# Ledger of designs, part 17: peptides against a protein of PDB entry 4IGA

Target 1, 116 residues: chain A of PDB entry 4IGA
Amino acid sequence: KRVLIVDDAAFMRMMLKDIITKAGYEVAGEATNGREAVEKYKELKPDIVTMDITMPEMNGIDAIKEIMKIDPNAKIIVCSAMGQQAMVIEAIKAGAKDFIVKPFQPSRVVEALNKV

## One batch from the design tools (peptide; made by RFdiffusion4, then SolubleMPNN)

Design b1_p11_2_s3 (from b1_p11_2 with E8R A10Q)
Fold by OpenDDE base, seed 1:
Structure b1_p11_2_s3 (fold): chain B 116 residues (1-116), chain A 11 residues (1-11)
Amino acid sequence: as target 1 above (116 residues)
Amino acid sequence: SLEEILERVQE
């Protein structure tokens, strides 16, 4: 399966890329904000999206809403930080299928990828 | 399920 990695932080994208690749998944591409995520989803049609919540230009929740308009069957895993429970709930209501919490635990990331 | 996910968020 092919994964689109969305995060404004290069370090976070790098970490996820390593975890995803080592787990046997393919990285379809990367996006650095919500608008780019929507554009890349249209272009790449990935199987799974990892979506950071807080990003410039367009936040992760708005990106989820736009991606769900494009593909109601999109498989989006939200990536959240400590103290973002309300935003995670909003992301799930918007159509996200699961969530993982930063700092990332490789086993938890892989579990989420395998289940969505 | 949605309910299971929401339960985990609230933990």
Scores: peptide ipSAE 0.303, ipTM 0.853, DockQ to the pose 0.340
Fold by OpenDDE base, seed 4:
Structure b1_p11_2_s3 (fold): chain B 116 residues (1-116), chain A 11 residues (1-11)
Amino acid sequence: as target 1 above (116 residues)
Amino acid sequence: SLEEILERVQE
């Protein structure tokens, strides 16, 4: 399966890319903000999206909503920081299938990828 | 399910 990684932080994308690749998944591409995420989803039609919702300048929940309009069957895993429970709840209600908490635990990331 | 996920969020 192919994964689109969305995060404004290059380091976070790098970390996820490593975990995803080592788990046997393919990285379809990367996006650095919500607008780019939507564009890349249209372009790449990935199987899974990891979506940061703690981006400082853009709400990842809006990106989730737009992707769900494009593909109601989109498999989006929300990535959040500790203390962002309310945002995670909103993301799930917007259509995200699961969530993982930073700092990432590789086993938890893989579990989420396998289950969505 | 949605309920199960939401429960995990609250943990």
Scores: peptide ipSAE 0.295, ipTM 0.849, DockQ to the pose 0.349
Fold by OpenDDE base, seed 2:
Structure b1_p11_2_s3 (fold): chain B 116 residues (1-116), chain A 11 residues (1-11)
Amino acid sequence: as target 1 above (116 residues)
Amino acid sequence: SLEEILERVQE
């Protein structure tokens, strides 16, 4: 399966890329903000999206809503910082299938990828 | 399920 990685932080994208690749998944591409995420989803049609919802420049929840308009069957895993429960709940209600909490634990990331 | 995921968020 192919994964689109969305995060404004290059370091976070790098970490996820390593975890995803080592787990046997393919990285479809990367996006650095919500607008780019929507554009890349249209272009790449990934099987799974990891979506940072703590991005300051563009709300990750808005990106989820736009992707769900494009593909109601999109498989989105939200990535959140500790203390962002309200935003995670909103993201799940917007259509996200699961969530993982930063700092990332590789086993938790892989479990989420396998379950969606 | 959606409900199960939401319950985990609350933990």
Scores: peptide ipSAE 0.305, ipTM 0.854, DockQ to the pose 0.330
Fold by OpenDDE base, seed 3:
Structure b1_p11_2_s3 (fold): chain B 116 residues (1-116), chain A 11 residues (1-11)
Amino acid sequence: as target 1 above (116 residues)
Amino acid sequence: SLEEILERVQE
């Protein structure tokens, strides 16, 4: 399966890319903000999206809502920091299928990828 | 399930 990685932090994208590829998944592409995520989803039609919802300049919830308009069957895993409980709930209500918490644990990331 | 996910968020 092909994964679109969305995060404004280059280091976080690199970490996720390493975990995802070592788990046997393919990286379809990367996006650095919510608008780019929507554009890349249209272009690449990935099987799974990992979506940062702690981006300082743009709320990942908006990107989730737009992707769900494009594809109601989209499989989105939100990535949150500790203490972002309210934001995670909003992401799930917007259509996200699961969530993982930073700092990433490889086994937890793989579990989420396998279950969505 | 949605319920199970929301329960984990509340932890």
Scores: peptide ipSAE 0.295, ipTM 0.849, DockQ to the pose 0.342

Design b1_p11_2_s4 (from b1_p11_2, 3 letters changed)
Fold by OpenDDE base, seed 4:
Structure b1_p11_2_s4 (fold): chain B 116 residues (1-116), chain A 11 residues (1-11)
Amino acid sequence: as target 1 above (116 residues)
Amino acid sequence: SLDEILKRVAE
């Protein structure tokens, strides 16, 4: 399966890319903000999206909503920071299928990828 | 399920 990685932090994208690749998944591409995420989803038609919802410059939840409009069957895993329970709940209600918490645990990331 | 996920969020 092909994964679109969305995160404004290059380091976080790199970390996810490593985990995803080692797990046998393909990285379809990367996006650095919510608008780009929507554009890349249209372009790449990935199987899975990892979506950072703690981006300071763009609302990741809005990106989820827009992607769900494009593809109601989209498989989005939301990435959250510690202490962001309310935001995670909002993301799940918006259509995200699962969530993972930063700092990432590789096994948890892989589990989420395998289950969505 | 949604319920299961929400329970995990609350942990």
Scores: peptide ipSAE 0.289, ipTM 0.846, DockQ to the pose 0.367
Fold by OpenDDE base, seed 1:
Structure b1_p11_2_s4 (fold): chain B 116 residues (1-116), chain A 11 residues (1-11)
Amino acid sequence: as target 1 above (116 residues)
Amino acid sequence: SLDEILKRVAE
């Protein structure tokens, strides 16, 4: 399966890329904000999206909403940090299938990828 | 399920 990685932080994208690749998944591409995420989803048609919540230009929640308009069957895993409980709930309501918490634990990331 | 995920978020 192919994964689109969305996060404004290059280091976080790199970490996820390593975890995803080692788990046997393919990285379809990367996006650095919500608008880019929507554009890349249209272009790449990934099987799974990892979506950071807090990003410039367009946040992750709005990106989820736009992607769900494009593909109601999209499989999106939201990536959250401490203090973002309410935003995670909003992301799930918007259509995200699961969530993972930063700092990433490889086993937790892989579990989420396998289940969605 | 949605309920299960929301429960985990609340923990």
Scores: peptide ipSAE 0.301, ipTM 0.850, DockQ to the pose 0.344
Fold by OpenDDE base, seed 3:
Structure b1_p11_2_s4 (fold): chain B 116 residues (1-116), chain A 11 residues (1-11)
Amino acid sequence: as target 1 above (116 residues)
Amino acid sequence: SLDEILKRVAE
């Protein structure tokens, strides 16, 4: 399966890319903000999206809403910082299928990828 | 399930 990685932090994208690739998944592409995420989703038609919440231009929750308009069957895993329970709940309500808390544990990322 | 996910968020 192909994964679109969305995070404004280059270091975080790198870490996720390593984990995703080692787990046997293919990286479809990367996005650095919510608007780019929506554009890349349309372009790449990935199977799974890992979505950061706090980003410039457009946040992850708004990006989830826009992607769900495009594809109601989108499989989105939210990546949140510690202490962002309210934001995670909002992301799930918007259509996200699961969530992962930063800092990432590789096994937890793989578990989420396998379940969605 | 949704319930399972929401329970994990609340933890």
Scores: peptide ipSAE 0.265, ipTM 0.834, DockQ to the pose 0.352
Fold by OpenDDE base, seed 2:
Structure b1_p11_2_s4 (fold): chain B 116 residues (1-116), chain A 11 residues (1-11)
Amino acid sequence: as target 1 above (116 residues)
Amino acid sequence: SLDEILKRVAE
């Protein structure tokens, strides 16, 4: 399966890329903000999206909503920082299938990838 | 399920 990685932080994208690749998944591409995420989703048609919902300026939840409009069957895993329960809940309500908390735990990331 | 996920969020 191919994964689109969305996060404004290059380091975080790198960390996820390593975990995803080692788990046997393919990285379809990367996006650095919510608008780019929507565009990349249309372009790459990934099987799974990891979506940072703590991105500044551009709301990751809005990106989820837009992706769900174009593909109601999208498999989105939200990535959240500690203390962002409310936003995680909103992301799930917006259509995200699962969530993982930063700092990333490889086993949790893999579990989420396998379940969606 | 949604309920299960929301439960985990609340933990």
Scores: peptide ipSAE 0.291, ipTM 0.847, DockQ to the pose 0.355

Design b1_p11_3_s1 (from b1_p11_3, 3 letters changed)
Fold by OpenDDE base, seed 4:
Structure b1_p11_3_s1 (fold): chain B 116 residues (1-116), chain A 11 residues (1-11)
Amino acid sequence: as target 1 above (116 residues)
Amino acid sequence: RIEEILEKVKE
């Protein structure tokens, strides 16, 4: 399966790329904000998206909503430092399948990838 | 805990 990695932090994208590839998944591409995420989703049609929340241009919640309009079957895993109940609820209501709080264990990401 | 929240929200 191919994964689109969305995060404004280059270090986080690198970390996720390492975890994803070591788990046997392919990285379809990367995006640095929600607008790029939507564009890349249209272009690449990935099987899974890892989505940050706090990004410039367009936040992760809005990106989830836009991607779900494009593909109601999109498999989006949120990966964010904002682990508050309200944010988790908002992300799931927007269409996310899982929510991973930063900092995370690699195994948590792998579990999410395998289950969505 | 987030896992507990997720379970409740997914219901």
Scores: peptide ipSAE 0.136, ipTM 0.748, DockQ to the pose 0.230
Fold by OpenDDE base, seed 3:
Structure b1_p11_3_s1 (fold): chain B 116 residues (1-116), chain A 11 residues (1-11)
Amino acid sequence: as target 1 above (116 residues)
Amino acid sequence: RIEEILEKVKE
């Protein structure tokens, strides 16, 4: 399966890329904000998306909503430092399948990838 | 735990 990695932090994208590839998944591409995420989803048609929330240009919640308009069956895993209950509820209502709070263990990301 | 919150939200 192919994964689109969305995060404004280069370090975080690198970390997720290492976890994803070591788990046997392919990296379809990367995006640094919500607008790029929507564009890359249309272009690459990935199987799974890892989605940050706090990003410039367009945040992760809005990106989830736009991707769900394109593909109601999109498999989106949120990965964010903002682990408040209200944010989790908002992400799930927008269409996310899982929510991982930063900092995380690699096994938590792998479990999410395998489950969605 | 976040997992417990997720399960409650999905119910």
Scores: peptide ipSAE 0.146, ipTM 0.752, DockQ to the pose 0.232
Fold by OpenDDE base, seed 2:
Structure b1_p11_3_s1 (fold): chain B 116 residues (1-116), chain A 11 residues (1-11)
Amino acid sequence: as target 1 above (116 residues)
Amino acid sequence: RIEEILEKVKE
């Protein structure tokens, strides 16, 4: 399966790329904000998306909503430092399949990838 | 915990 990695932090994208690749998945591409995420989703049609929330240009919640308009069957895993209950609920209602709080263990990401 | 929240929201 191919994964689109969305995060404004280069370090975080690099970390996720390492985890995803070692778990046997392919990295379809990367995006640094929500607008790029929507564009790359259209272009690459990945099987899975890892989505940050706090980003410039367009935040992760809005990106989830836009991707779900493009593909109602999109598999989106949120990966965010904002693990408040209200944010988790909002992300799931927007269409996310899982929510991983930063900082995370690599095994948590692998479990999410295998489950969605 | 987040897992408990996720379970409740997904139901």
Scores: peptide ipSAE 0.148, ipTM 0.759, DockQ to the pose 0.228
Fold by OpenDDE base, seed 5:
Structure b1_p11_3_s1 (fold): chain B 116 residues (1-116), chain A 11 residues (1-11)
Amino acid sequence: as target 1 above (116 residues)
Amino acid sequence: RIEEILEKVKE
């Protein structure tokens, strides 16, 4: 399966790329904000998306909503430092399948990838 | 934990 990685931090994208590839998944591409995420989803048609929340131009919640308009069957895993209950609920309501709080263990990411 | 919230919301 192919994964689109969305995060404004280059370090975080690199970390996720290492975890994803080691787990046997392919990286379809990367996006640095919510607007890029929506455009890359249309272009690459990934099987899974890892989505940051706090980003410039367009935040992760809005990006989830826009991707779900494009593909109601999209498989989106949120990965964010904002692990408050309200944010988790908002992400799931928008259409996310899972929510991973930063900092995370690699095994948590692999579990999420395998379950969606 | 997040897992408890996720389980409730998904139902």
Scores: peptide ipSAE 0.141, ipTM 0.754, DockQ to the pose 0.306

Design b1_p11_3_s2 (from b1_p11_3, 3 letters changed)
Fold by OpenDDE base, seed 4:
Structure b1_p11_3_s2 (fold): chain B 116 residues (1-116), chain A 11 residues (1-11)
Amino acid sequence: as target 1 above (116 residues)
Amino acid sequence: RIEEILERVKE
């Protein structure tokens, strides 16, 4: 399966890329903000998206909503430092299938990839 | 509970 990685932090994208590839998934591409995420989703039609929340241009919640308009069956895993219950609920309401709080263990990401 | 909410979404 192919994964689109969305995060404004280059280090985080690199970390996720390593985890995803070592777990046997393919990286479809990367995006650095919510607008790019929506554009790349249209272009690449990935099987899974890892989505940051706090990004410039367009935040992750809005990106989730826009992607869900494009593909109601989109599989989006949020990866965010904002682990507040309210934010989790907001992401789930937007359409996310999972929410991983930063910092995380690689096994948590792999588990999410396998279950969405 | 967050995990309970997430589990419902996965269902």
Scores: peptide ipSAE 0.195, ipTM 0.783, DockQ to the pose 0.137
Fold by OpenDDE base, seed 1:
Structure b1_p11_3_s2 (fold): chain B 116 residues (1-116), chain A 11 residues (1-11)
Amino acid sequence: as target 1 above (116 residues)
Amino acid sequence: RIEEILERVKE
């Protein structure tokens, strides 16, 4: 399966890329903000998206909503430092399938990838 | 905690 990685932090994208690749998934591409995430989703048609929340241009919640308009069956895993209950509920309401709070263990990401 | 909320709201 092919994964689109969305995070404004280069280090975080690198970390996720390593985890995803070692778990046997392919990295379809990367996005650095919510607008780019929507554009890349249209272009690449990935199987799974890892989505940050706090990003410039467009935040992750809005990006989830836009991706769900494109593909109501999109598989989006949120990875965010904003692990508040309200944010989790908002992400799920927008269409996310899972929510991983930063900092996370690699095994948690792998588990999410395998289950969505 | 967060996982419990997800189980309730995921579907």
Scores: peptide ipSAE 0.166, ipTM 0.774, DockQ to the pose 0.225
Fold by OpenDDE base, seed 3:
Structure b1_p11_3_s2 (fold): chain B 116 residues (1-116), chain A 11 residues (1-11)
Amino acid sequence: as target 1 above (116 residues)
Amino acid sequence: RIEEILERVKE
């Protein structure tokens, strides 16, 4: 399966790329904000998306909503430092399948990838 | 915890 990685932090994208590839998944591409995420989803049609929330241009919640308009069956895993209940509810309402709080262990990401 | 919260929301 192919994964689109969305995060404004280069370090975080590198970390997720290592985890995803070591787990046997393919990286379809990367995006640095919500607008790029929507564009890359249309272009690459990935099987799974890892989605940050706090990004410039367009935040992760809005990106989830736009991707769900394109593909109601999109498999989106949120990865965010903002793990409060209100944010989790907001992400699930938007269409996210899982929510991982930063900092995380690699096994947590792998479990999410395998579940969706 | 986050997993418990997710399950509550999904139900």
Scores: peptide ipSAE 0.188, ipTM 0.764, DockQ to the pose 0.228
Fold by OpenDDE base, seed 5:
Structure b1_p11_3_s2 (fold): chain B 116 residues (1-116), chain A 11 residues (1-11)
Amino acid sequence: as target 1 above (116 residues)
Amino acid sequence: RIEEILERVKE
């Protein structure tokens, strides 16, 4: 399966890329904000998306909503430092399949990839 | 509550 990695932090994208690759998944591409995420989803049609919330241009919640308009079957895993109940509920309502709070263990990401 | 929501969306 092919994964689109969305995060404004280069280090976080690098970390996720390592985890995803070691778990046997392919990295379809990367995006650095929500607008780019929507564009890349249209272009690459990935199987899974890892989505940050706090990003410039367009936040992750809005990106989830836009991707779900394109593909109601999109598999989106949120990865965010914003672990408040309200944010988790908002992400799930938008269409996310899982929510991983930063900082995270690699095994938690792998489990999410395998279950969505 | 969060756990219940997450379990439902994973199914």
Scores: peptide ipSAE 0.205, ipTM 0.791, DockQ to the pose 0.140

Design b1_p11_3_s3 (from b1_p11_3, 4 letters changed)
Fold by OpenDDE base, seed 3:
Structure b1_p11_3_s3 (fold): chain B 116 residues (1-116), chain A 11 residues (1-11)
Amino acid sequence: as target 1 above (116 residues)
Amino acid sequence: RIEEILKRVNE
C-alpha cells in the first residue's frame, strides 16, 4: 500500500518515511501543508494519508475535509502534537480513521497503518 | 472506535 506523508516539519516527514518504509509500505509522496496535501491526494491517489494538524496555508482539519469531499473512502491517520480530546473528536468528525499524539513510538504508527 | 482512540490519547 502507498502512503502520502503530510507534515510541515522536514524532520517529522523523514521520521515517518523511515517508519512507513520499514513496515513494508511504499511512500507515494510528501506534502508540507494542507493545500499541497489535497493536490497530492488528487494526483497520487494514495491508499493511506498521515496528516499533521498545525500547518501553514491550510491546517490538517481543513485538509481532511477537502480530501473527504473528493474521496469519501479516504484512509487518513492524524499524527499531531495537539492531543486534546476536543481536537481528536474534531479530526474524527472530519473523517480521520485514527489519531496519534506526538511524540509517538514507531509501533503505534505501524498499528494504525495496519488497521485503517 | 472514538472511545478506543480517546482512551489511547488519555494515556
Scores: peptide ipSAE 0.304, ipTM 0.844, DockQ to the pose 0.670
Fold by OpenDDE base, seed 4:
Structure b1_p11_3_s3 (fold): chain B 116 residues (1-116), chain A 11 residues (1-11)
Amino acid sequence: as target 1 above (116 residues)
Amino acid sequence: RIEEILKRVNE
């Protein structure tokens, strides 16, 4: 399966790429903000998306909503430092399948990838 | 599902 990694932090994208590839998944591409995420989703048609929330241009919640309009079956895993219950609920309501709080263990990401 | 996720977030 192919994964689109969305995060404005280069280090985080790198970390997720390592976890994803080591777990046997392919990295379809990367996006640095919500607008790019939507564009890349259209272009690459990934099987899974890892989505940050706090990003410039367009935040992760809005990106989730836009991607869900494109593909109601999109599999989006949120990965964010904003682990407040309200944010989790908002992300799930927008269409996210899982929510991983930063900092995280690699196994948590792998579990999410395998279950969505 | 949401309850499960919330439980993990609260850990």
Scores: peptide ipSAE 0.302, ipTM 0.846, DockQ to the pose 0.761
Fold by OpenDDE base, seed 2:
Structure b1_p11_3_s3 (fold): chain B 116 residues (1-116), chain A 11 residues (1-11)
Amino acid sequence: as target 1 above (116 residues)
Amino acid sequence: RIEEILKRVNE
């Protein structure tokens, strides 16, 4: 399966890339904000998306909503430092399949990848 | 599903 990695932090994208590839998945591409995420989703049609929430231009919640319009079957895993219950509920309501709070263990990401 | 996720984030 191919994964689109969305995060404005380069170090986080690198970390996720390492986890994803080591787990046997392919990285379809990367996006640094929500607008780019939507564009990349249209272009790459990845199987899975890892989505940050706090990003410039367009936040992750709005990106989830837009991606779900493109593909109602999109598999989106949120990875965010904003782990408040309200944010989790909002992300799931928007269409996310899972929510991982930063900082996270690699096994948590792999679990999410395998389950969505 | 949401309750499962909330349980994880509350850990």
Scores: peptide ipSAE 0.322, ipTM 0.855, DockQ to the pose 0.844
Fold by OpenDDE base, seed 5:
Structure b1_p11_3_s3 (fold): chain B 116 residues (1-116), chain A 11 residues (1-11)
Amino acid sequence: as target 1 above (116 residues)
Amino acid sequence: RIEEILKRVNE
């Protein structure tokens, strides 16, 4: 399966790429903000998306909503430092399948990839 | 599903 990695932090994208590839998944591409995420989803049609929330241009919640308009069957895993219950509920309402709080263990990401 | 996710977030 192919994964689109969305995060404004280069280090975080690198970390996720390592976890994803070691788990046997393919990286379809990367995006650095929510607008780019929507564009890349249209272009690459990935199987799974890892989505940051706090990003310039367009935040992750809005990106989830736009991707769900494109593909109601999109598989989106949120990865965010904002682990408040209200944010988790908002992300799930938008269409996310899981929510991982930063900092995270690699096994938590792998489990999410395998279950969405 | 959301209850399961919330439980994990609260860990």
Scores: peptide ipSAE 0.326, ipTM 0.856, DockQ to the pose 0.772

Design b1_p11_3_s4 (from b1_p11_3, 4 letters changed)
Fold by OpenDDE base, seed 3:
Structure b1_p11_3_s4 (fold): chain B 116 residues (1-116), chain A 11 residues (1-11)
Amino acid sequence: as target 1 above (116 residues)
Amino acid sequence: RVEEILERVKE
């Protein structure tokens, strides 16, 4: 399966890329903000998206909503430092399938990838 | 904790 990685931090994208690749998944591409995420989703048609929340241009919640408009069956895993209840609920309402709080263990990401 | 929250939301 192919994964689109969305995060404004280069370090975080690198970390997720390592985890995803070692788990046997393919990296379809990367995006650095929500607008790029929507564009890359349309272009690449990935099987799974890892989605940051706090990003410039367009945040992760809005990106989830836009992706769900173009593909109601999108498989989006949120990865965010902001793991408060309100944010989790907001992400799920937008269409996210899982929510991982930073910092995380690689096994947590792998479990999410395998489950969605 | 997050998993517990997600389960509550799904219910």
Scores: peptide ipSAE 0.175, ipTM 0.759, DockQ to the pose 0.312
Fold by OpenDDE base, seed 5:
Structure b1_p11_3_s4 (fold): chain B 116 residues (1-116), chain A 11 residues (1-11)
Amino acid sequence: as target 1 above (116 residues)
Amino acid sequence: RVEEILERVKE
């Protein structure tokens, strides 16, 4: 399966790429903000998306909503430092399948990839 | 509550 990685932090994208590839998944591409995430989803048609929330241009919640308009069957895993219940509920309402709080263990990401 | 929501979403 192919994964689109969305995060404004280069280090975080690198970390997720390592976890994803070691788990046997392919990286379809990367995006650095929510607008780019929507564009890349249209272009690459990935099987799974890892989505940051706090990003410039367009935040992750809005990006989830736009991707769900394009593909109601999209598999989106949120990865965010904002682990408040209200934010988790917002992400789930938007269409996310899981929510991983930063900082995270690699095994938590792998579990999410395998179960969405 | 959050755990219950996540469980339902994955199903």
Scores: peptide ipSAE 0.190, ipTM 0.785, DockQ to the pose 0.136
Fold by OpenDDE base, seed 2:
Structure b1_p11_3_s4 (fold): chain B 116 residues (1-116), chain A 11 residues (1-11)
Amino acid sequence: as target 1 above (116 residues)
Amino acid sequence: RVEEILERVKE
């Protein structure tokens, strides 16, 4: 399966890339904000998306909503430092399949990848 | 509560 990694932090994208590849998944591409995430989803049609929430231009919640319009079957895993219950509920309402709070263990990401 | 919601949406 191919994964689109969305996060405005380069170090986080690198970390996720390592986890994803070590787990046997392919990185389809990267996006640095929500607008780019939507564009990359259209272009790459990845199997899975890892989605940050706090990003410039377009936040992760809005990106999830737009991706779900493109593909109602999109598999989106949120990875965010904003782990409040309200944010988790908002992400799920938007269409996310899982929510991982930063900082996270690699095994938690692998679990999410395997389950969505 | 959050875990219950998460389990409802997980594949």
Scores: peptide ipSAE 0.190, ipTM 0.786, DockQ to the pose 0.141
Fold by OpenDDE base, seed 4:
Structure b1_p11_3_s4 (fold): chain B 116 residues (1-116), chain A 11 residues (1-11)
Amino acid sequence: as target 1 above (116 residues)
Amino acid sequence: RVEEILERVKE
């Protein structure tokens, strides 16, 4: 399966790429904000998206909503430092399948990838 | 709790 990685932090994208590839998944591409995420989703048609929330241009919640309009079957895993209950609920309501709070263990990401 | 919320959604 192919994964689109969305995060404004280069280090976080690198970390997720390592975890994803080690777990046997392919990295379809990367995006640094919500607008790029939507564009890359259209272009790459990934099987899974890892989505940050706090990003410039367009935040992760809005990106989830836009991707869900494009593909109601999109598999989006949120990965965010904003682990507040309100944010989790908002992300799930937008269409996210899982929510991983930063900092995380690699096994948590792998579990999410395998289950969505 | 985050996990509790997620479990409810998955149901």
Scores: peptide ipSAE 0.175, ipTM 0.763, DockQ to the pose 0.228

